# Designs tried in a protein design run: peptides against a protein of PDB entry 5TUV. Part 41

Target 1, 107 residues: chain A of PDB entry 5TUV
Amino acid sequence: KEVIDRLRYLKAEIEDLELKERELDQQKLWLQQSIKNVMDDSINNRFSYVTHEDICNCFNGDTLLAIQAPSGTQLEVPIPEMGQNGQKKYQINLKSHSGPIHVLLIN
Target 2, 107 residues: chain B of PDB entry 5TUV
Amino acid sequence: AQECQNLEVERQRRLERIKQKQSQLQELILQQIAFKNLVQRNRHAEQQASRPPPPNSVIHLPFIIVNTSKKTVIDCSISNDKFEYLFNFDNTFEIHDDIEVLKRMGM

## One batch from the design tools (peptide; aimed at target 1 I67)

Design b2_p21_7 (made by RFdiffusion4; failed a check: too like the target's own chain)
Pose (drawn by RFdiffusion4):
Structure b2_p21_7 (pose): chain A 104 residues (1-83, 87-107), chain B 106 residues (1-49, 51-107), chain P 21 residues (1-21)
Amino acid sequence: KEVIDRLRYLKAEIEDLELKERELDQQKLWLQQSIKNVMDDSINNRFSYVTHEDICNCFNGDTLLAIQAPSGTQLEVPIPEMGQKKYQINLKSHSGPIHVLLIN
Amino acid sequence: AQECQNLEVERQRRLERIKQKQSQLQELILQQIAFKNLVQRNRHAEQQARPPPPNSVIHLPFIIVNTSKKTVIDCSISNDKFEYLFNFDNTFEIHDDIEVLKRMGM
Amino acid sequence: EEEIEEEIEEIEEELKEKLEE
């Protein structure tokens, strides 16, 4: 039948696709690890920053609010319901205080 | 028969997912070289100048909140711990450290 | 653009070598 070996063919491709994902899952997991190791060298943390000019060049006009918080800080944004609509940002930081810079 | 329809849908799924994974994989690579160059760039600027800590500098990780000039922004801290509440009377946008690094080149 | 492509290829080669290990 045309269908029974549409199966055997498809069932022979997905393993290549399955192993390709396993490989891609391993590559991503220790690419992320290599990223973590670079951003926590003490020398590299020293220069891991951006200036006002950089932010102004990438955001034309308006009011800009820069919010800095430690890693793992959770940011929760609810739906714009009505109660006047509510536009809000819920910030939870357990590892430390947050720094807010008003960009001009 | 429906074992044929199930695997064809599953196949495309795996394909569409494996493709997106290869995309985020290179984006992660781009994230590292952008971070490395950003660090190298700041070191070079310090040899021609040190900028003060609370001003003119934003440390990673961070977010950029963009809204209209007529928008009022309120910041509230309550009795509950480890909580921050920002209110806007109008719409806003949130951008990440990764995107701003891309927009500036590397 | 060519230099960025080369740096991406080098990182991919290093990832492949480490998977072989």

Design b2_p21_7_s1 (made by RFdiffusion4, then SolubleMPNN; from b2_p21_7, 9 letters changed; failed a check: too like the target's own chain)
Amino acid sequence: SKELEEKIKEIKEELEKKLKE

Design b2_p21_7_s2 (made by RFdiffusion4, then SolubleMPNN; from b2_p21_7, 16 letters changed; failed a check: too like the target's own chain)
Amino acid sequence: SSQLQQQIQQIQQELQNLLKK

Design b2_p21_7_s3 (made by RFdiffusion4, then SolubleMPNN; from b2_p21_7, 10 letters changed; failed a check: too like the target's own chain)
Amino acid sequence: SKELEKKIKEINEELEKKLKE

Design b2_p21_7_s4 (made by RFdiffusion4, then SolubleMPNN; from b2_p21_7, 14 letters changed; failed a check: too like the target's own chain)
Amino acid sequence: SSQLQQEIQQIQQQLQQKLQE

Design b2_p21_8 (made by RFdiffusion4)
Pose (drawn by RFdiffusion4):
Structure b2_p21_8 (pose): chain A 104 residues (1-83, 87-107), chain B 106 residues (1-49, 51-107), chain P 21 residues (1-21)
Amino acid sequence: KEVIDRLRYLKAEIEDLELKERELDQQKLWLQQSIKNVMDDSINNRFSYVTHEDICNCFNGDTLLAIQAPSGTQLEVPIPEMGQKKYQINLKSHSGPIHVLLIN
Amino acid sequence: AQECQNLEVERQRRLERIKQKQSQLQELILQQIAFKNLVQRNRHAEQQARPPPPNSVIHLPFIIVNTSKKTVIDCSISNDKFEYLFNFDNTFEIHDDIEVLKRMGM
Amino acid sequence: STHISSEQIEESGENFHYTFS
């Protein structure tokens, strides 16, 4: 039949696709690890910053609010319901205080 | 028969997912070279100049909140711990450290 | 996601969650 070996063929491709994903899952997990190791060198943390000019060049006009918090800080944005609509940001930081810079 | 329809749908799924994974994989690579160059760029600027800590500098990780000039922004801290509440009377946008690094080149 | 807007959250009809890396 046309269908029974449309199976054997498809069932012969997905393992290549399955191993490809396993490979891609391993590559991603120790690429992420190598990224973590670079952003926590003490020398590299020293220069891991951006200036006002950089932000202004990438955001034309308006009011800009820069919010800095430690890693793992959770940011929760609810739906714009009505109660006047509510536009709000819920910020939860367990590892430390947050720093807010008003960009001009 | 429906074992044929199930695997064709599953195949495209795996394909569409394996493709997205290869995309985020190179984005992660781009994230590292952008971070390395950003660090190298700041070191070079410090050899021609040190900028003060609370001003003119934003450390990673961070977010950028963009809204209209006529928008009022409120900041509230309550009795509950480890909580921050920002209110806007109008719409806003949130951008990440990764995107700003891309917008500036590397 | 690296960019998100309030209009996109309204269209999704779900709360948005983001964690700093």

Design b2_p21_8_s1 (made by RFdiffusion4, then SolubleMPNN; from b2_p21_8, 13 letters changed)
Fold by OpenDDE base, seed 5:
Structure b2_p21_8_s1 (fold): chain B 107 residues (1-107), chain C 107 residues (1-107), chain A 21 residues (1-21)
Amino acid sequence: as target 1 above (107 residues)
Amino acid sequence: as target 2 above (107 residues)
Amino acid sequence: KTSITMEEIEKAGKTYTYTLQ
């Protein structure tokens, strides 16, 4: 009886958790759309930028590349492998499908 | 008894997924707040300056930041498709997205 | 992930992928 009752309890709890998980999934989708709408607003879009100073304040001493690209641009970093010259290949591959990529050098 | 154990494992797995999704949702909320704060800051700054910042002094979202040693040699190749970029580094680098930058800015 | 190092990529043992939002 105790085992049967525990089974029933666990099954009911799992069902409740399934509902909660689906609720969170929906909330995530809603919030993602909300963020998109806020960012796509004409006024917000006009002011959706950071400055060189902002970037410099976040990082110290290093060379910084700022890569601005359209949403959906894909970035890939392959596992470093030894090249023909005996040097490891440290690479970033970028592929945009909707617009140009802009690169700025900072510091 | 074995069935109870199986369900308890499943329950725990679902609880962990829910916890992760709750955390992800909180991060999205913070992203939205940070973006709104960024827009507000920039609007105020441009109002005070009575002009927009110079075009090449700002980085529009979305963007990524790549930081590497000042000694690192960086080569950039653009394919025949102007939407594809290949960056080669002779040393290691770090990648940070705009979300990370906004966090570091305290937005 | 919003930040990553080459060391983390090597440890992961696979190509790192990220899509700009």
Scores: peptide ipSAE 0.576, ipTM 0.898, DockQ to the pose 0.927
OpenDDE base, seeds 1, 2, 3, 4: peptide ipSAE 0.567, 0.563, 0.575, 0.459; ipTM 0.898, 0.896, 0.898, 0.892

Design b2_p21_8_s2 (made by RFdiffusion4, then SolubleMPNN; from b2_p21_8, 11 letters changed)
Fold by OpenDDE base, seed 3:
Structure b2_p21_8_s2 (fold): chain B 107 residues (1-107), chain C 107 residues (1-107), chain A 21 residues (1-21)
Amino acid sequence: as target 1 above (107 residues)
Amino acid sequence: as target 2 above (107 residues)
Amino acid sequence: KTSITMEEIEKSGKTFTYTLQ
């Protein structure tokens, strides 16, 4: 029957897709490790920076804060809540566990 | 048949997940390329200038950019060790990571 | 994601979290 053949085909394809998905997952992990290795290289690390001009060229007409922090630093933005004065609180919380955080105001 | 329909739904769901994962992998590849290009650019620039840039003139990776209106009032509370920051804004803001910046830079 | 606005955070109804890498 056509239905039986379709079922067999679909089941086989789903198995192939499952294998493909696992392959992609492994590739992702490999690539993530590769990126980490490249970034952690001493020479690459020395030159892993952007300039004020770079940032300004990406954004215009705004107040820009550049926040540099060690890898693993956690950033949180709570859902805005009403403050004592009835105004919404817009907040950013930063927590580093391995080193100081540096903030630059970009013109 | 209901079984056939169920398998077709599952097939489509897996195809969509695979598509998403493929896109994510492509982005990671582009990130790695962008980073390598950034390093090359900076190495060349420093060679031409025969000196490294001033420490406070560059933003080292990893970093984030916060952009907000020039009218936005920003308050910041900092821990003594500079490991913890609390930013308060009286208006909305946007957050962009270094990956986004490198993309905008055309790296 | 590599970019987010406060409006998106409000709409999501979730605290936004990000870890620098």
Scores: peptide ipSAE 0.565, ipTM 0.898, DockQ to the pose 0.933
OpenDDE base, seeds 1, 2, 4, 5: peptide ipSAE 0.557, 0.554, 0.563, 0.562; ipTM 0.897, 0.895, 0.898, 0.897

Design b2_p21_8_s3 (made by RFdiffusion4, then SolubleMPNN; from b2_p21_8, 12 letters changed)
Fold by OpenDDE base, seed 3:
Structure b2_p21_8_s3 (fold): chain B 107 residues (1-107), chain C 107 residues (1-107), chain A 21 residues (1-21)
Amino acid sequence: as target 1 above (107 residues)
Amino acid sequence: as target 2 above (107 residues)
Amino acid sequence: PTVITMEEIEKAGKTFIYTLQ
């Protein structure tokens, strides 16, 4: 029966897709660890920076804040709400737990 | 049959998830390549200059870039230990992570 | 996400949280 054959085919394919998805999940974890290892390498860490020129070349006509902080630093942007003066509040909250945050104004 | 339709929906859902995960993996690979290229660039540049860049002239990873209009008024409150920052903007802003910056740099 | 705008945050209807890595 054609329907039975289709069902069998679909079930087999779904099983294969499930295996593929799990493979991709494992590859992601491996790659994430690889990236971490590369970034944590002492030599790579020493040279893991961009310049003011690099940033300026990426953006134009705007005020730019470069915020460097330790890994794990949390950035929060609340939903803009109306302030007491009737103006929307646009905010960024930064919290580091392992070291100081450094901010540069790029112009 | 209804069962066949259900399996086809499930198949499509899994295919979409796999596609998304494949895309994410590709991005991670590109991130690693970009980082390695950045390190190589900086190592070469410092070798040619025979000195490291001035400390305040570079932004070390990880970082974010906040861009806003030049007319935007920015207020910043900083904790004594510089572990906590509160930025207030009178207008909208955009946040870009270091990954995007490296992409824009062509790394 | 690598790029976030205020409009996207407002549309999402929740506080945006990003952890530096």
Scores: peptide ipSAE 0.494, ipTM 0.890, DockQ to the pose 0.934
OpenDDE base, seeds 1, 2, 4, 5: peptide ipSAE 0.476, 0.479, 0.362, 0.487; ipTM 0.889, 0.888, 0.879, 0.889

Design b2_p21_8_s4 (made by RFdiffusion4, then SolubleMPNN; from b2_p21_8, 10 letters changed)
Fold by OpenDDE base, seed 2:
Structure b2_p21_8_s4 (fold): chain B 107 residues (1-107), chain C 107 residues (1-107), chain A 21 residues (1-21)
Amino acid sequence: as target 1 above (107 residues)
Amino acid sequence: as target 2 above (107 residues)
Amino acid sequence: STVITMEEIEKSGKTFTYTLQ
């Protein structure tokens, strides 16, 4: 009886948790769509930028590349492999499908 | 007894997933707030200056920041249409997204 | 947080991919 009661309790709780998880999934989707709508708004899009100063204040002492590209641009970093000269290859591959990529050197 | 144990494990798994999803949702909320704050800041700044910033002085979203040593040599190969970029580094680097930048900016 | 470091890529043994959004 104790085991049966525990099983019933656990099953009921799991059912409640399933509902909660689905609720959170839906909320995530709604929020993601909301963010997209806000960012795609013409006025917001016009002002959706940071300055060189902003970036410099966030990072100190290094060379910074700012890479602006359209949404959906794919970035790939291969596993560093040894090159012909015995040097590891550190690479970034960028591929855009909807527009040009713009690169700025900061500092 | 075994079924009870299995359900307890499942219950705990679901609780952890819910916790993770709640955290992710909070993160998205903060991202949206940060973006709105950014837009507000830039709108105010341009109003005060009575002009938009120079085109090459700002970094439009979405973007990424590549951070590497000042000693790092960077080579870049660009396609004719600027849709594909290949960066070669002679040393390691770090990549940061625009979301992290906005966080570091205190937005 | 940092999206990725080269050390993390080496440790993972997998090519890192990211899509701008």
Scores: peptide ipSAE 0.564, ipTM 0.895, DockQ to the pose 0.853
OpenDDE base, seeds 1, 3, 4, 5: peptide ipSAE 0.560, 0.560, 0.556, 0.558; ipTM 0.897, 0.896, 0.897, 0.896; seed 4 fails the geometry check

## One batch from the design tools (peptide; aimed at target 1 M82, target 2 T92)

Design b2_p22_1 (made by RFdiffusion4)
Pose (drawn by RFdiffusion4):
Structure b2_p22_1 (pose): chain A 104 residues (1-83, 87-107), chain B 106 residues (1-49, 51-107), chain P 22 residues (1-22)
Amino acid sequence: KEVIDRLRYLKAEIEDLELKERELDQQKLWLQQSIKNVMDDSINNRFSYVTHEDICNCFNGDTLLAIQAPSGTQLEVPIPEMGQKKYQINLKSHSGPIHVLLIN
Amino acid sequence: AQECQNLEVERQRRLERIKQKQSQLQELILQQIAFKNLVQRNRHAEQQARPPPPNSVIHLPFIIVNTSKKTVIDCSISNDKFEYLFNFDNTFEIHDDIEVLKRMGM
Amino acid sequence: EEEEEEQEEFLEKNEKFLNYTL
């Protein structure tokens, strides 16, 4: 039949696709690890910053609010319901205080 | 028969997912070279100048919140711990450290 | 209908940040 070996063929491709994903899952997990190791060198943390000019060049006009918090800080944004609509940001930081810079 | 319809849908799924994974994979690589160059760029600027800590500098990780000039922004801290509440009377946008690094080049 | 469209536009703009972790 046309269908029974449309199976054997498809069932012979997905393992190549399955192993490809396993490879891609391993590559992603120790690429992320190599990224964690670079952003926590003490020398590299020293220069891991951006200036006002950089932010202004990438955001034309308006009011800009820069919010800095430690890693793992969670940010929760609810739906714009009505109660006047509510536009709000719920920030939760367990590892430390947050720093807010008003960009001009 | 329906074992044929199930695997064709599953195949495309795996394909569409394996493709997106290869995309985030090179984005992660781009994230590292952008971070390395950003660090190298700041070191070079410090040899021609040190900028003060609370001003003119934003450390990673961070977010950029963009809203209209007529928008009022409120900051509230309550009795509950480890909580921050920002209110806006109008719509806003949130951008990440990765995107701003891309917009600046590297 | 217009209010639903505005809510959809806002959610599309901040879809990545509805539950975001730094």

Design b2_p22_1_s1 (made by RFdiffusion4, then SolubleMPNN; from b2_p22_1 with E5K E8K F10Y E15K)
Fold by OpenDDE base, seed 3:
Structure b2_p22_1_s1 (fold): chain B 107 residues (1-107), chain C 107 residues (1-107), chain A 22 residues (1-22)
Amino acid sequence: as target 1 above (107 residues)
Amino acid sequence: as target 2 above (107 residues)
Amino acid sequence: EEEEKEQKEYLEKNKKFLNYTL
């Protein structure tokens, strides 16, 4: 029956798509590990920085804060809520587990 | 048939996921390229200057950039060990991770 | 209305940072 043939075709295609999806998942995992290895290299780590000029060239006119923290530092930006004075609170929470956090005013 | 329709919906869902995963993979590739280019740039610059930059003149990865109005009041609470930070802003702000900054730098 | 739009943009831009790890 035509319906049975269509079902068979769709099932086969879905199986092929599942294989493709698994392939992409594996490629992602390998690439993530590659990036980690490159960043953890001692020479690359020594030169893994940007300058104040780099930041100023990327952003215009506003207050710019640079926050440098160790890898694995947790960043939380809560959904704004109304404060006691009726003002919305805008917050950033940072928690490091492996070293100090450094804050720089760029401009 | 209803079963054919269900499989067609699933097929389309899988195709969209694959497309998203392909996009994510491309982003990771670009991240790796950008990082390698950054390292190369800095190595060359230090070689030409015959010295490293001053320690407080650069921002080491990983980092974030916070952008807000010049009129925004920022209050910061810091732990004694500088492992925990709480920022309070009286207005909205934008956060940019190091990945986005490298993109804006053209790395 | 403008303030509401700005706040909506704020949420959209910072949504990836609700719980982020460096």
Scores: peptide ipSAE 0.578, ipTM 0.906, DockQ to the pose 0.720
OpenDDE base, seeds 1, 2, 4, 5: peptide ipSAE 0.573, 0.577, 0.575, 0.577; ipTM 0.906, 0.905, 0.907, 0.907

Design b2_p22_1_s2 (made by RFdiffusion4, then SolubleMPNN; from b2_p22_1 with E5K Q7I E8K L11I E15K)
Fold by OpenDDE base, seed 5:
Structure b2_p22_1_s2 (fold): chain B 107 residues (1-107), chain C 107 residues (1-107), chain A 22 residues (1-22)
Amino acid sequence: as target 1 above (107 residues)
Amino acid sequence: as target 2 above (107 residues)
Amino acid sequence: EEEEKEIKEFIEKNKKFLNYTL
């Protein structure tokens, strides 16, 4: 009796958790679409930028590169390997599908 | 019994996924708020200045920031596909996305 | 050993960006 009751309880709880997880998935999709709509708005898009000063205030003392690319651009950082002269290769790969990539030297 | 143990493990797994999804939703909310605040700031700033910023003085979203030593040599090349870019660094670097930058800016 | 450590630290710092979409 006790074991059977425990099994029934656990199964019911798992079912409730499945429903909760699906609810959260739907909320995520809704929020992602909301963010996209806000960012794609013509006025918001016009003002969706940061300045060199903004970046310099966040990071000090090093070389800063800003890489701007279209939404959906793929970024890959491969595992560092040895170069032709035994130098380690630290790399960033970018693949855009919808427009140009812009590179800015901040400092 | 073993059946109860199996269901308890599954229950715990689902609880952890739900917790992770809740955290992800919170981050998305913060992203949307930060973006709206950024747009508001920039609109106000341009109104006060009575002009937009110079084209190369701002970084449009989406972007990443690459932080590396001032001693680091950086090479940029475009592959056979004009939409693919390769950055080579002779030393380590750190990447920060626009979301993190907006957080650091206090948006 | 130090080089391996550097690589490991690099990967750890940039793990979010190993495969990322803007």
Scores: peptide ipSAE 0.601, ipTM 0.907, DockQ to the pose 0.854
OpenDDE base, seeds 1, 2, 3, 4: peptide ipSAE 0.590, 0.597, 0.599, 0.595; ipTM 0.905, 0.904, 0.906, 0.907

Design b2_p22_1_s3 (made by RFdiffusion4, then SolubleMPNN; from b2_p22_1 with E1S E4K E5K Q7I E15K)
Fold by OpenDDE base, seed 5:
Structure b2_p22_1_s3 (fold): chain B 107 residues (1-107), chain C 107 residues (1-107), chain A 22 residues (1-22)
Amino acid sequence: as target 1 above (107 residues)
Amino acid sequence: as target 2 above (107 residues)
Amino acid sequence: SEEKKEIEEFLEKNKKFLNYTL
């Protein structure tokens, strides 16, 4: 009887956890939409930027590239391979669907 | 007994997923707060300066930062269409997204 | 190899961005 009772308890708890997980999924969806709405607001969009100084304060000593692209742009870093001339190939692939990509050299 | 063990494993798995989802939700909340703080900062700064920043002096969201050695050779090409970019590096690099940058900025 | 190790470290460091959407 103890085993049967334990099984019932576990099944009931799992069911409750399933409901909780779905609730969290819904909350995530709503929060993501909220963030999108805030960022897409005309006033917020106008002021949604960082400066060169901001970046330089976060990073130093190396070459910094800033790549700005439309939301939804896909970024891929393939597994590095040796090039035809024996040069190491470290790559970034970008695919935008809604607008141009802008590249800035920070330092 | 084995059925109980299986359900206990499933229960634990679900608990861990719930914990992860809760953490992800908190990160999204912080992201939204950071963005709002950024917008507020920039609005105030432009009001004080009585002008917007020069177009090429700021980086609009969304963006990524690529950090690499000053000795790294960087090549950029457009492929397939105007919206597809390929960056080639002869050495390793690090990528940071705008979310991380805002965190580093203390937003 | 040293090169393989470097590649592995590179991938680990950038694992978030192997497939990323802005």
Scores: peptide ipSAE 0.610, ipTM 0.907, DockQ to the pose 0.863
OpenDDE base, seeds 1, 2, 3, 4: peptide ipSAE 0.602, 0.603, 0.604, 0.603; ipTM 0.906, 0.904, 0.906, 0.907

Design b2_p22_1_s4 (made by RFdiffusion4, then SolubleMPNN; from b2_p22_1 with E4K E5K Q7I E12K E15K)
Fold by OpenDDE base, seed 5:
Structure b2_p22_1_s4 (fold): chain B 107 residues (1-107), chain C 107 residues (1-107), chain A 22 residues (1-22)
Amino acid sequence: as target 1 above (107 residues)
Amino acid sequence: as target 2 above (107 residues)
Amino acid sequence: EEEKKEIEEFLKKNKKFLNYTL
């Protein structure tokens, strides 16, 4: 009786948790779409930028590159390897599908 | 019994996924708030200045920031596809996305 | 070994960006 009751309880709880997880998934999709709509708004898009000063205030002392690309651009950092002459190879690969990539040297 | 143990493991797994999804939702909310605050700041700033910022003085979203030593040599090349870019660094670097930057800016 | 350690630390710092979409 006790084992059977425990099994029934656990199964019911798992079912409730599954429903909760699906609810959260739907909320995520809704929020993602909301963010997209806000960012794609013509006025918001016009003002969706940061300044060189903003970046310099966040990072000090090193070389800073800003890379701007269209939404959906793919970024890959491969595992670093040694070059032919023992030169370190640290890389960033970018693949855009909808527009140009812009590179800015901040400092 | 073994059946109870199996269900308890599944229950715990689902609870952890739910917790992770709740955290992700919170991050998305913060992103939306930060973006709205950024837009508001920029709109106000341009109104006060009575002009938009000069081209190439701002970085539009979405973007990434690459931080590296001042001694690092950086090479940028466009590969076979005009939408594909390769950045080569002779030393380590650190990447930060626009979301992190907005957080650091206090948006 | 030091080089390997550097690579590991590099990957750790940039874990989020190994495969990322803007």
Scores: peptide ipSAE 0.625, ipTM 0.911, DockQ to the pose 0.860
OpenDDE base, seeds 1, 2, 3, 4: peptide ipSAE 0.617, 0.619, 0.619, 0.618; ipTM 0.909, 0.907, 0.909, 0.910

Design b2_p22_2 (made by RFdiffusion4; failed a check: the pose's geometry)
Pose (drawn by RFdiffusion4):
Structure b2_p22_2 (pose): chain A 104 residues (1-83, 87-107), chain B 106 residues (1-49, 51-107), chain P 22 residues (1-22)
Amino acid sequence: KEVIDRLRYLKAEIEDLELKERELDQQKLWLQQSIKNVMDDSINNRFSYVTHEDICNCFNGDTLLAIQAPSGTQLEVPIPEMGQKKYQINLKSHSGPIHVLLIN
Amino acid sequence: AQECQNLEVERQRRLERIKQKQSQLQELILQQIAFKNLVQRNRHAEQQARPPPPNSVIHLPFIIVNTSKKTVIDCSISNDKFEYLFNFDNTFEIHDDIEVLKRMGM
Amino acid sequence: DIEFQTSLGSHESFFYKSEDLD
């Protein structure tokens, strides 16, 4: 039948696709680890910053609010319902205080 | 028969997912070289100049909140711990450290 | 209800834009 070996063929490709994903899952997990190791060298943390000019060049006009918080800080944004509509940001930081810079 | 329809849908799924994983994989690589160059760029600027800590500098990780000039922004801290509440009377946008690093080149 | 939720310092980029809903 046309269908029964449409199966055997498809069932012979997905394992190549399955192993490819396993490989891609391993590559991503120790690429992320290598990223973590670089952003926590003490020398590299010293220069891991951006200036006002950089922000202004990438954001034309308007009011800009820069919010800095430690890693793992959670940011929750509810739906714009009505109660006047509500536009709000819920910020939860357990590892430390947050720093807010008003960009001009 | 429906074991044929199930695997063709599953195949495309795996394909569409394996493709997106290869995309975020190179984006992660781009994230590292952009970070390395950003660090190298700041070291070079410090040899021609040190900028003060609370001003003119934003440390990673961070977010950028963009809204209109006529928009009022309120910041509230309550009795509950480890909580921050920002209110806007109008719409806003949130951008990440990764995107700003891309917009500036590397 | 929550429309968007994320964490800072992750390894994936994100973008959020609020909308005026009817």

Design b2_p22_2_s1 (made by RFdiffusion4, then SolubleMPNN; from b2_p22_2, 8 letters changed; failed a check: the pose's geometry)
Amino acid sequence: QIAFSTTLGSFESFHYKAEDLP

Design b2_p22_2_s2 (made by RFdiffusion4, then SolubleMPNN; from b2_p22_2, 7 letters changed; failed a check: the pose's geometry)
Amino acid sequence: QIAFSTTLGSFESFHYKSEDLP

Design b2_p22_2_s3 (made by RFdiffusion4, then SolubleMPNN; from b2_p22_2, 9 letters changed; failed a check: the pose's geometry)
Amino acid sequence: QIAFSTTLGSFESFHYKAQDLP

Design b2_p22_2_s4 (made by RFdiffusion4, then SolubleMPNN; from b2_p22_2, 8 letters changed; failed a check: the pose's geometry)
Amino acid sequence: QIAFSTTLGSFESFHYKSVDLP

